Peptides against a protein of PDB entry 6IDX. Designs and how they scored, part 53

Target 1, 380 residues: chain A of PDB entry 6IDX
Amino acid sequence: KELAKLSADVTFATEFINMDGIIVLTRLVESGTKLLSHYSEMLAFTLTAFLELMDHGIVSWDMVSITFIKQIAGYVSQPMVDVSILQRSLAILESMVLNSQSLYQKIAEEITVGQLISHLQVSNQEIQTYAIALINALFLKAPEDKRQDMANAFAQKHLRSIILNHVIRGNRPIKTEMAHQLYVLQVLTFNLLEERMMTKMDPNDQAQRDIIFELRRIAFDAESDPSNAPGSGTEKRKAMYTKDYKMLGFTNHINPAMDFTQTPPGMLALDNMLYLAKVHQDTYIRIVLENSSREDKHECPFGRSAIELTKMLCEILQVGELPNEGRNDYHPMFFTHDRAFEELFGICIQLLNKTWKEMRATAEDFNKVMQVVREQITRA

## One batch from the design tools (peptide; aimed at target 1 D55 S95 L98 Q181)

Design b2_p20_2_s2 (made by RFdiffusion4, then SolubleMPNN; from b2_p20_2, 14 letters changed)
Fold by OpenDDE base, seed 1:
Structure b2_p20_2_s2 (fold): chain B 380 residues (1-380), chain A 20 residues (1-20)
Amino acid sequence: as target 1 above (380 residues)
Amino acid sequence: SERFKKQKKLMEEAAREAAA
């Protein structure tokens, strides 16, 4: 206890570290010896002292043994560990992950996000905060090849549902620390969209062109079997498709693929359109057909609007921005659905279409409509 | 807490390194 308190002092810490005192603390953890009277209390103070000593930045985190890591990971993965030990163990693991890629690799082998989810189902907001902080650290330090797997693990309905139900909708006010961790988690989640946002469509890629054709099919040929391969289109079919792409509101109605060569939002806009068309087909068809039947110059160009809306949503949500230490703003809506970005797009495109009608807008008013929609989205 | 401030800064630093 005294050591834990004194370890916050830099002078004491320096002297204690110079005496190899930190090695003694690590060995106490490594021993796992539960035979000592008041073991849990002693261990909690040992872990506190260790954290305070390491927080001075005098000693590299890489000094810790694999046995130490396994013991700390064991305190997080095992059921019925003392809350005081668990809290400090989560904090140690977070610090290890953030300070060392080598330690990240070792910890990622010992702990899964699934094990950390159990620590979110408790009433202790500090435990919840450290659990999310460790998830965030693991997510951030994940190599690019595993980042998508972690994203998929995060995209697991279970983690989002638990955060929503046990943290956000909990009976306790969200503290600043928790709000920051929820913000960081959202930033890291939105950064998964960055790749698609920065992916240019290749106008020569047939598979990508087939998606645009599928958007046309869903809008205009909803009763027709998809088996009609687009390739055998007579000149009359090509001219018909050009009309359909104009009715869909693409800027380049001759070659809609060109509208997706701009980054941002690149292919992410096409992903949103396809999601809307497949998951909310009735809404998609309604929006397209209501505007396609208009000859009064008050048609809302769906394709252009969807692209610019996707770009706007990326700007509003700050997709690709790094986590900022000063921010704590998070959107609870993003914990309500697995495809929350695409669902938000689906809500916002309906809002845009409504706002366009209410304003009696023409193509010349496009930027004004987008500004009004931006204000509506940012105030909601 | 002072620890929380340190961890937030460390997270931001780690994010910059991961984006570089």
Scores: peptide ipSAE 0.382, ipTM 0.919, DockQ to the pose 0.920
OpenDDE base, seeds 2, 3, 4, 5: peptide ipSAE 0.376, 0.372, 0.372, 0.381; ipTM 0.917, 0.916, 0.916, 0.918

Design b2_p20_2_s3 (made by RFdiffusion4, then SolubleMPNN; from b2_p20_2, 12 letters changed)
Fold by OpenDDE base, seed 1:
Structure b2_p20_2_s3 (fold): chain B 380 residues (1-380), chain A 20 residues (1-20)
Amino acid sequence: as target 1 above (380 residues)
Amino acid sequence: SKRFEKRKKLMEKAAKEAAA
């Protein structure tokens, strides 16, 4: 207890570290010896002292043994561990992951996000906060090849549902620390969209062009079998498609693929359109057909609007921005659905279409409509 | 807490390093 308190002092820490005192603390953890009277309390103070000592940055985190890591990971993965030990163990693992890629690799082998989910199902908001902090650390330090797997693990309905139900909708006010961790988790989740946001469409890629053709098919040929390969289109079919792409509200009616060469939002806009068309087909068809039948210059250009809205949502949600220590703003809505960004797009595109009608907008009013929609989205 | 502030800074640092 005294050691844990004194370890917060840099002078004491320096002297204690110079005496190899930190090695003694690590060996106490490594031994796992439960035979001592008051073992849990002693271990909790040992872990506190270790953390306070390491927080001075005098010793590299890479000094810890694999046995130490396994013991700490064991306190997080095992049921019925003392809350005081669990809290400190989560904090140690977070610090290890953040300070060392080598330690991240070792910890990622010992602990799964699934094991950390159990620590979110408790009434202790401090435990919940450290569990999310460790998830965030693991997510951030994940190599690119595994980042999508972690994203998929996060996209698991279970983690989002648990955060929503046990943290956000909990009977306790969200503390600043928890709000920050929820913000960080949201930022890291939105950064998965960055690749698609920065991916330019290749106008020569047939598979990508087939998606645009599928958008046309869903809007105008909803009863027609998809088996009619687009390739055999007579000149009359090409002219018909140009009309359809104009009715869809693309800027380039001849080659809509060119509208997706701008990054941001690149291919992410096409992903949103396709999601809307497949998952909310009636809404998509309604929006497109209501504007395609207008000859009064008050048509809302769906394609252009969807692209600019996707870009706007990326700007509002700060897609690709790094987690900031000063931020604690999170959107509870993003924990309600697996495809929360695409669902938000689907809500916002309806809002845009409504706002366009209410303003009696023309193509010249496009930027004004987008500004009004931005204000509506940011105030909601 | 003082520790929380340190970890936030560490997270931000680690994020910058991961984006570089």
Scores: peptide ipSAE 0.385, ipTM 0.915, DockQ to the pose 0.904
OpenDDE base, seeds 2, 3, 4, 5: peptide ipSAE 0.376, 0.374, 0.380, 0.379; ipTM 0.912, 0.912, 0.913, 0.913

Design b2_p20_2_s4 (made by RFdiffusion4, then SolubleMPNN; from b2_p20_2, 11 letters changed)
Fold by OpenDDE base, seed 5:
Structure b2_p20_2_s4 (fold): chain B 380 residues (1-380), chain A 20 residues (1-20)
Amino acid sequence: as target 1 above (380 residues)
Amino acid sequence: SSRFKRQRRLQEEAAREAAA
């Protein structure tokens, strides 16, 4: 207990470290000797002293043994561990993951997100915070391939549900540190959109062109009386499609694929449009048809608007940027929807369409409308 | 400083304020 207090002092820590004091503490953990009287209390103070000593940055985290890592991971995975030991063990693992890629690899083999989710289903918000923090650390330090897998996994859906029900909708106010961890989780999840945001459409890829054609089909063939037999001429079909792409509000109505060659937002804008068209079909059709039937130059160009809105949302959400330690702002909607970005897009595109109408905007007012919409989104 | 160090300081400050 006294060692744990004294270890917070840098002068004491320096001298104790010079005497190989940290090595002694690590060996106490490694030994796993449960036979000591007051083992739990002794261990809690040992782990406290270890954390305080390591927080001075004098000793590299890479000094820890595999046996030490396994013992600490064991305290996190065991069902009946003292809360004080669990808290410190989570904190140690987080620090290891954040400070060493080598330790990350070892820890990722010893613990699962599923095991950490169990520590979210508790009444102790501090334990919940440390559990989310460790999940965030693992997510941050994961290779990109594994990071996407983690986000798509059932564990991540379950994690969001557990966070929503046990943290956000809990009967207790969310502390600043928990809010920060929720923010971090949100940022790390939205950063997975970066690949799609930076993916250019290939105008020669038929599969990608078929998605644009599907957007046209959903918008115009859903209301078309089946009696309009597809007119015979290949040229009439091309001219018809060009008209349809103009009505969809693409900038390049001859070759809409060219609108998706700009990065950001690249293919992410097409993903959002397709999601809207399939999941919110009535909303999509309404937005497109309301603007396609206008002859008054007050048409809201859906295609252009969707692209620029996707880009704007990426900018607002800082897609591709690392989490900032000073930020605590998170969106509860992120935890209510699996496709939270696409749902946000669906809300914002309706807001854009409404704002366009209210402003009686023309194509020349496009940037002004986008600025107003940006202000509306950032104030919400 | 680690989160642990920050949290512990906040707890110690809160404990001092509660004892005062």
Scores: peptide ipSAE 0.236, ipTM 0.786, DockQ to the pose 0.034
OpenDDE base, seeds 1, 2, 3, 4: peptide ipSAE 0.233, 0.217, 0.098, 0.188; ipTM 0.786, 0.776, 0.619, 0.741; seed 3 fails the geometry check

Design b2_p20_3 (made by RFdiffusion4)
Pose (drawn by RFdiffusion4):
Structure b2_p20_3 (pose): chain A 370 residues (1-223, 234-380), chain P 20 residues (1-20)
Amino acid sequence: KELAKLSADVTFATEFINMDGIIVLTRLVESGTKLLSHYSEMLAFTLTAFLELMDHGIVSWDMVSITFIKQIAGYVSQPMVDVSILQRSLAILESMVLNSQSLYQKIAEEITVGQLISHLQVSNQEIQTYAIALINALFLKAPEDKRQDMANAFAQKHLRSIILNHVIRGNRPIKTEMAHQLYVLQVLTFNLLEERMMTKMDPNDQAQRDIIFELRRIAFDAETEKRKAMYTKDYKMLGFTNHINPAMDFTQTPPGMLALDNMLYLAKVHQDTYIRIVLENSSREDKHECPFGRSAIELTKMLCEILQVGELPNEGRNDYHPMFFTHDRAFEELFGICIQLLNKTWKEMRATAEDFNKVMQVVREQITRA
Amino acid sequence: DAALEAARRRAIRRRKSDFS
């Protein structure tokens, strides 16, 4: 108890650390008996002292043994133990992950997505905060080529709805540190879109060109002389600036292939809305048609700008958009809603092709005021 | 990494508050 108190003082901590005092603590956790059952209070003070001593930055986090790591991960992976032990254990794992790629790799193997998510279902906001913090730390430290798989795994175990039901709509008001973790989680989540945003279409890749052909087919085949007239104009009546080679329009980065993903999502998941928008504007040879392809690409770029896809998380922000915690595919759903808004605003302005940038500005104002 | 440094500072401050 006394050690937990004094370890926050650097003057004392240096003395104790210079006698390998941290090893006394790690050895106790690695091999001490009946720690959770008979000595939980002692164990809580031990973990408090350990974290306080490590927070002075005198020694590397890489000093910790695999045995110590496994024991701490064990306290998190178990059917919940004492709240004080769990809080410190989650905090120790977060610090290990943030401070070492090697520790991240070992910890990622010792804890499951389901075990971490289950700790969000406790009524204690600090436990919830550290759980989300550990999740954020794993995302921050995951290799670029593994982060997407991790997001899918957390999504399949309902991380989003659990946060919505147990944190955002929970009884306890969200305090500043929890709000910060939600902000970090949202930033990391939006940043999963960044690679596709910056990926150019290969116009010479037939498989990619066939995606655009399929987009056009879904809409034009819902319309016979009128259908023929649409196809004679290649992709003009789908609204692409490059009428003959729309794949070239997807070389603009941002939004790149993310725009294609959004269009395909709208066509497949919301086929009626996609068909309505395209057919209201595919036989219009007055200058008043809203160009779908051009509008979708620019809207995708605009949403990426508004939502700050690609921005790094920082210390100063605690903001988040709660509606993104209400749908597994909220970004794509937002695209669909905004493309309908864009078409409504276009018609309200009796807009022509020359008005394209003005309409996009009004849409930007509508979205950002909402 | 500035983002990791910020995460570390926030974590330490949160512990100082929660564990006091």

Design b2_p20_3_s1 (made by RFdiffusion4, then SolubleMPNN; from b2_p20_3, 15 letters changed)
Fold by OpenDDE base, seed 1:
Structure b2_p20_3_s1 (fold): chain B 380 residues (1-380), chain A 20 residues (1-20)
Amino acid sequence: as target 1 above (380 residues)
Amino acid sequence: DEVVEGQLKRLKKQNKKTLS
């Protein structure tokens, strides 16, 4: 207990480390010797002292043995561990993951996100916070090839549901630290969109062009069988498509693919448009047709609006940016749906279309409408 | 307990600042 308190002092820590004191603490954990009276309390203070000593940055995290890692991971993965030990073990694992890629690799072999989800199903918000913090650390340090797999895992859908039900909709007020971890998890989740946000459309890629054709089909020819591949379009059909692309509100009416060559938002805007068109077809058709039938210069250009809105949402959500330590703003909606970004887009595009009508906007007012919509989204 | 929790919270905040 005194050691744990004194370990917060840098002078004491330096002297204690110089005496190999930290090695003694690690060996106490490694031994797993449950034979001592008050073992749980002693272990909790040992783990506290270890954390405080390591916080000084005098010793590399890579000094820890595989046996130490296994013991700490064991306290997180085993049932019926004392809450005080569990809390400190989660904090140690988080710190290990954050400070060493080598330790991340070893820890990722010893624990699963599924095991950490069990620590969210408790009434103790501190345990919940440390569990989410460790999940966030694992997500942040995951190799790019595994990061997408972690996101797609059934564990993520389950994780979101558990967070929603046991944290966000819990009977207790969310503390600042938990709000920060929820923010971090949200940022890390949306950073998976960065690849699509930075992917330029290839105007020569037929498969990508077929998506634009599908958007046109859903809007203007919903009764036509998709099997009629538009490939053999006579010049009259091409001219019809140019009209349709104008009615869809693309900037480039001749080749809408060019509107998706700018990054950000690149292909992510097309993904959002396609999601809206397929999942919320009635909403999509309504938005497009209400504006396509206007001759009064008050048409809201859907294609342009969808692209700029996607870009705006990426900016608001800070897609591709690391989570900021000072922020704790999270949206509960992002825990309610697996396609939360696309659903947010679907809500915001309706808001944009409404705001455009209310402002009686023209194409010249486009930037002003986008500014008003930005303010509406950021205040909601 | 509260002191230890406060220490653990500080440690977490410091570790995150080194990542940004």
Scores: peptide ipSAE 0.023, ipTM 0.573, DockQ to the pose 0.071
OpenDDE base, seeds 2, 3, 4, 5: peptide ipSAE 0.005, 0.021, 0.022, 0.024; ipTM 0.367, 0.568, 0.572, 0.619; seed 5 fails the geometry check

Design b2_p20_3_s2 (made by RFdiffusion4, then SolubleMPNN; from b2_p20_3, 13 letters changed)
Fold by OpenDDE base, seed 4:
Structure b2_p20_3_s2 (fold): chain B 380 residues (1-380), chain A 20 residues (1-20)
Amino acid sequence: as target 1 above (380 residues)
Amino acid sequence: DPAVEAALKRLKAANKKFLA
């Protein structure tokens, strides 16, 4: 206890570390010493002292043995551990993950996000916070392939559901530390959109052109079987498609693919448009046809609007930015749906379309409409 | 702008619908 308290002092920590004191603490944990295992308080103070000593940055985290990692991971994975030990073990694992890529690899082999989710189903918000913090650390330090695995729909659905039901909708106020961890998780989740946001459309890629054609088909030929989409359309069909792409509100009516070469938002805008068209088909068709039937120059250009709105949403949500330690602003909405970004897009595009009409906007008013919509989104 | 206020109200209502 005294050691744990004194370990917070940098002068004491330096002297204690110089005396190989930290090695003694690690060995005590590694040995699973019956004394520490029988006296949870002694173990808790040992772990506190270890963490406080390591937080001074005097000793590299890479000095930690695999046996130590397994012991700490064991305390997190075991169902009946003292809360004080669990809390410190989560904090130690978080620090290990954040400070050492080699330790991250070892920890990622010993624990799963599923095990950490179990620590969210408790009434202790401190435990919940440290569990999310460790999830965030693992997510942040994961290589891209492993990050994608962590983004698995089932794990993410379950994680979001548990966070929503046990943390956000809990009967307790969210503390600043928890709000920060929820913010971090949200940022890391949005960063999965970065690749698509920065992917330029290849105008020569047939598969990508087929998506644009599918948007046209859904809007204007919704009763037509996609199997009857003729290959190389006759010149008359090409002229028809150019008219349809104009009615869809693309900037480039001849080659709409060119509208998706700007990054951001690149292909992410096309993904949002396709999601809207497939998942909210009636909404999509209504928006397109309502504007395509106008002859008064008050048409809201859907294609252009969708692209610029996607870009705006990426800017507002700071897609691709690292979490800031001083921020705690999270959006509960993003924990309610797997495709929350696309759903937000679907809401905001309807808002944009309404705002356009209310303003009696023309193509010259486009930027003004977008500014109004930005203010509307940021104030909501 | 009454249009902005109306839109904000709609967006807040939509956000509330997600939380429900």
Scores: peptide ipSAE 0.015, ipTM 0.454, DockQ to the pose 0.019
OpenDDE base, seeds 1, 2, 3, 5: peptide ipSAE 0.009, 0.011, 0.005, 0.009; ipTM 0.445, 0.440, 0.349, 0.440

Design b2_p20_3_s3 (made by RFdiffusion4, then SolubleMPNN; from b2_p20_3, 14 letters changed)
Fold by OpenDDE base, seed 1:
Structure b2_p20_3_s3 (fold): chain B 380 residues (1-380), chain A 20 residues (1-20)
Amino acid sequence: as target 1 above (380 residues)
Amino acid sequence: DETVEAQLRRLKKANKKSLA
């Protein structure tokens, strides 16, 4: 206990480290010797002292042995561990993952996200916070090829449901630290959209063109069987499509694929439009048809609006940016839906369409409407 | 007396700064 307190002092820490004191602490953990009187209390103070000593940055995290890592991971993976040991073990693993890619690799072999999820089902918010913090550290440090696998694990209804029910809707107020970890998890999840945001549409890719055609079909031919292959269209059908793409509010009515060649938001805008059209079909059809039937120049261009809104949402959510330590603003909606970004888009496109009508906007007012919508989204 | 939680918060903040 005294050592743990003194380890917060840099002068003491420096001298203790120079005396190889930290090596002695690591060996105590490595030994796993449960035969000592007050072992749990001694171990809890040992882990506290170790953390405080390592916080001074005098010693590299790479100094720890694989045996030490396995012991710490063992305290997180075993069901009957003292809460005080568990809390410190989660914090040590988080720090190891954050400070060393080599330690990340070793820890990722010893601990699973599923094991960490079990620590979210407890009433102790501090344990929950450190469990999410370790999940976030593992996500942040994952190689790019593994990020999608982790994202899929986070996109699992189970993790979101547990966070929603045991953390967000828990019987306790969310502390600032938990709010920060939820924010970090949200940011790391949205950063997976960066690839799609920076992907240009290939105007020659038939599969991507078929998505644009499907948007047209859903809006104007919703009762017609999809069996009419898009390729057999007479010149009259091509001219009809140009009219339909104008009514959809694309900037390029002849080749709407050109509207998706600008990055950001690239293909992410098309993904949002397709999601809206398939999942919220009635809302999509309503928005398109309400504007396609207007002859008064007060039509809201859906295609252009959807692209610029997707870009705006990426800017507001800071897609591609690292999480800021000072922020704790998370959206509960992102834990309620499997496709939270697309659902946010679906809400915001309705807000945009409403705001356009209320402002009696024309195409010349487009940027002004977008600015008002930005203010509405950022104040919500 | 700084709570273990306050100490651990300081640690997390220091570790994140070393990664930036």
Scores: peptide ipSAE 0.015, ipTM 0.447, DockQ to the pose 0.072
OpenDDE base, seeds 2, 3, 4, 5: peptide ipSAE 0.005, 0.005, 0.007, 0.005; ipTM 0.399, 0.406, 0.414, 0.385; seeds 2, 3 fail the geometry check

Design b2_p20_3_s4 (made by RFdiffusion4, then SolubleMPNN; from b2_p20_3, 15 letters changed)
Fold by OpenDDE base, seed 3:
Structure b2_p20_3_s4 (fold): chain B 380 residues (1-380), chain A 20 residues (1-20)
Amino acid sequence: as target 1 above (380 residues)
Amino acid sequence: DKTVEGQLKRLKEFNKKTLS
C-alpha cells in the first residue's frame, strides 16, 4: 500500500525502477501464487504500484512479458475476481493497448469483446467505465479488417443493448468519465461510415444505377407490378425517367448518378435514401409525391436534400474524426437501434421537409433551410 | 493521438483516486 502511494512520486519511481523494483512487481503478478495471506489486497496494491510506475513513462510498456499479459487478462476473463483487482486489470490492459501496437495484438488474442461486455452487466459504474474504455481502446487500435469484425452487427447490437439497459437506463446518474467513454464509442462507431461517405458512385456501374432506378420505382411505380413496364419505346422511357428524376429532386435529373460522385457524402447518401425507401416506404413516398405534385416552385428537392443532409449529419456526428478529450456529448438514441444513422437520417429528412414548407422555401432558399435544420438538429 | 492522450489522462486520474 505504501509502495503504491510512493510510486506516484517520480523521484521514488526512478529510484525504485533503478533498483529493478518494477521487475519484482511484474514477477509477483506472473507467479500467480495465491499462497500468501491477504493475496487479493497485496495484488491490488501491486497492480496499483505497477500502474503508477508505468505512468511516469520511464519504462516502455513493451517490457512486459506474455505471462504478465495472460495473468492480467485472466483477472478480466475470470468470473469471480475481486473488484479491486478487476478494475486495475482493466486499466492496465487499456494502457497496454493504447501505448503499444504489439501489446494490442497480444491482448486481442487473450480477451474478447464478449468478456468485456459481461463487465457492463454489473452495478459498479467504475468497472463499466473501464470495460467500455478498454473496448474503445481495442476498437481504436484495431486494424481496419478487425474493426469491421468488432463492428459485426450482432456484437454491436448486444453491446448497444447492454449499454442501454445497464448504463444509460441504470438507476444511477452517469458520471462524466462514463459519458466520455460513451462519446468515444459513438464517434468510433460512426467512423465506420467513413468508407461509404468517401466512396464515389461510378456512373457506369449498373448495380448502382439500379439502386437509383429502384428509388424511382418505389416512388412512382409502387402499385404497378414490375412486370408491366409499359412497352413504350426506349426513348419515351428515357424521357419519362428524366421527368421522374426531376420530380425526385436530383440536381442532375438526366443522370442522377452524377449527384453521388461528390465525396463526402458519396454513396452514403444513396444508402440512406434506399434505407428510407425500403424501411420507411410510406414516409418516403409521401415526401416524394408531395413535393413532385407541386407547381408553385416551393417543391423540396428530395434528392439534393438527402445528399446535403447526409453530409451535414456526417459533419455533426464527426464521421472520420478521432474523439476529442473532454467531450462527453453522447446521444442515447444511437444505442436504441442497429441502423441508428439511417434512422436519424429518416427523422431529419422529415424535419427538413417540414422546415422547407414552414419557410415557404424555394430552390434559392436551399442553403438557408439547411442552416435552420442544422440548428434544429444541434439543439436537440 | 488525442484519443490516446485523453484515455491516458483518465487513467492517471483513476490512479490518483485509487491511491487517495
Scores: peptide ipSAE 0.026, ipTM 0.493, DockQ to the pose 0.685
OpenDDE base, seeds 1, 2, 4, 5: peptide ipSAE 0.022, 0.006, 0.007, 0.006; ipTM 0.468, 0.361, 0.368, 0.367; seed 1 fails the geometry check

Design b2_p20_4 (made by RFdiffusion4)
Pose (drawn by RFdiffusion4):
Structure b2_p20_4 (pose): chain A 370 residues (1-223, 234-380), chain P 20 residues (1-20)
Amino acid sequence: KELAKLSADVTFATEFINMDGIIVLTRLVESGTKLLSHYSEMLAFTLTAFLELMDHGIVSWDMVSITFIKQIAGYVSQPMVDVSILQRSLAILESMVLNSQSLYQKIAEEITVGQLISHLQVSNQEIQTYAIALINALFLKAPEDKRQDMANAFAQKHLRSIILNHVIRGNRPIKTEMAHQLYVLQVLTFNLLEERMMTKMDPNDQAQRDIIFELRRIAFDAETEKRKAMYTKDYKMLGFTNHINPAMDFTQTPPGMLALDNMLYLAKVHQDTYIRIVLENSSREDKHECPFGRSAIELTKMLCEILQVGELPNEGRNDYHPMFFTHDRAFEELFGICIQLLNKTWKEMRATAEDFNKVMQVVREQITRA
Amino acid sequence: EAERNARRRKEQAKAAEEAK
């Protein structure tokens, strides 16, 4: 108890650390008996002292043994133990992950997505905060080529709805540190879109060109002389600036292939809305048609700007958009809503092709005021 | 607790810069 008190003082901590005092603590956790059942209070003070000593930055986090790591991960992976032990255990794991790629790799193997998510379902906001913090730390430290798989795994076990039901709509008001972790989680989530945003279409890749052909087919085949007239104009009546080679329009980065993904999502998941928008504007040879392809690409880019896809998380922000915690595909759903808004605003302005940038500005103002 | 939180925010920001 006394060690937990004094270890926050650097003057004391240095003296204790210079006698390998941290090893006394790690050895106790590694091999001490009945720690959770008979000595949980002692164990809580031990973990408090350990974290306080490590927070002085005198020694590397890489000093910790695999045995110590496994024991701490064990306290998290178990059907919940004492709240004080769990809080400190989650905090130790977060610090290990943030401070070492090697420790991240070992910890990622010792804890499951389901175990971490289950700790969000406790009524204690600090336990919830550290659980989200550990999840954020794993995302921050995951290799670029593994982060997407991790996101899918957390999504399949309902991380989003659990946060919505147990944190955002929970009884306890969200305090500043929890709000910060929700902000970080949202930033990391949006940043999963960044690679596709910056990926150019290969116009010479037939498979990618066939995606655009499929998009056009879904809409034009919902319309016979009128259908034929649409196809004679290649992709003009689908609204692409490059009428003959729309794949070239997707070489603009941002938004790149993310725009294509959004269009395909709208066509497949919301086929009636996609067909309505395209057919209201595919036979319009007055200058008043709303160009779908051009509008979708620019809207995708605008949404990326508004939502700050690609921005790094920082210390100063605690903001988040709660509606993104209400749908697994909220970004794509937002695209669909905004493309309908864009078409409504276009018609309200009796807009022509020359008005394209003005309409996009009004849409930007509509979205950002909402 | 506030100090710790500030340190954890700093580390998260640093980890994000490294990852990028």

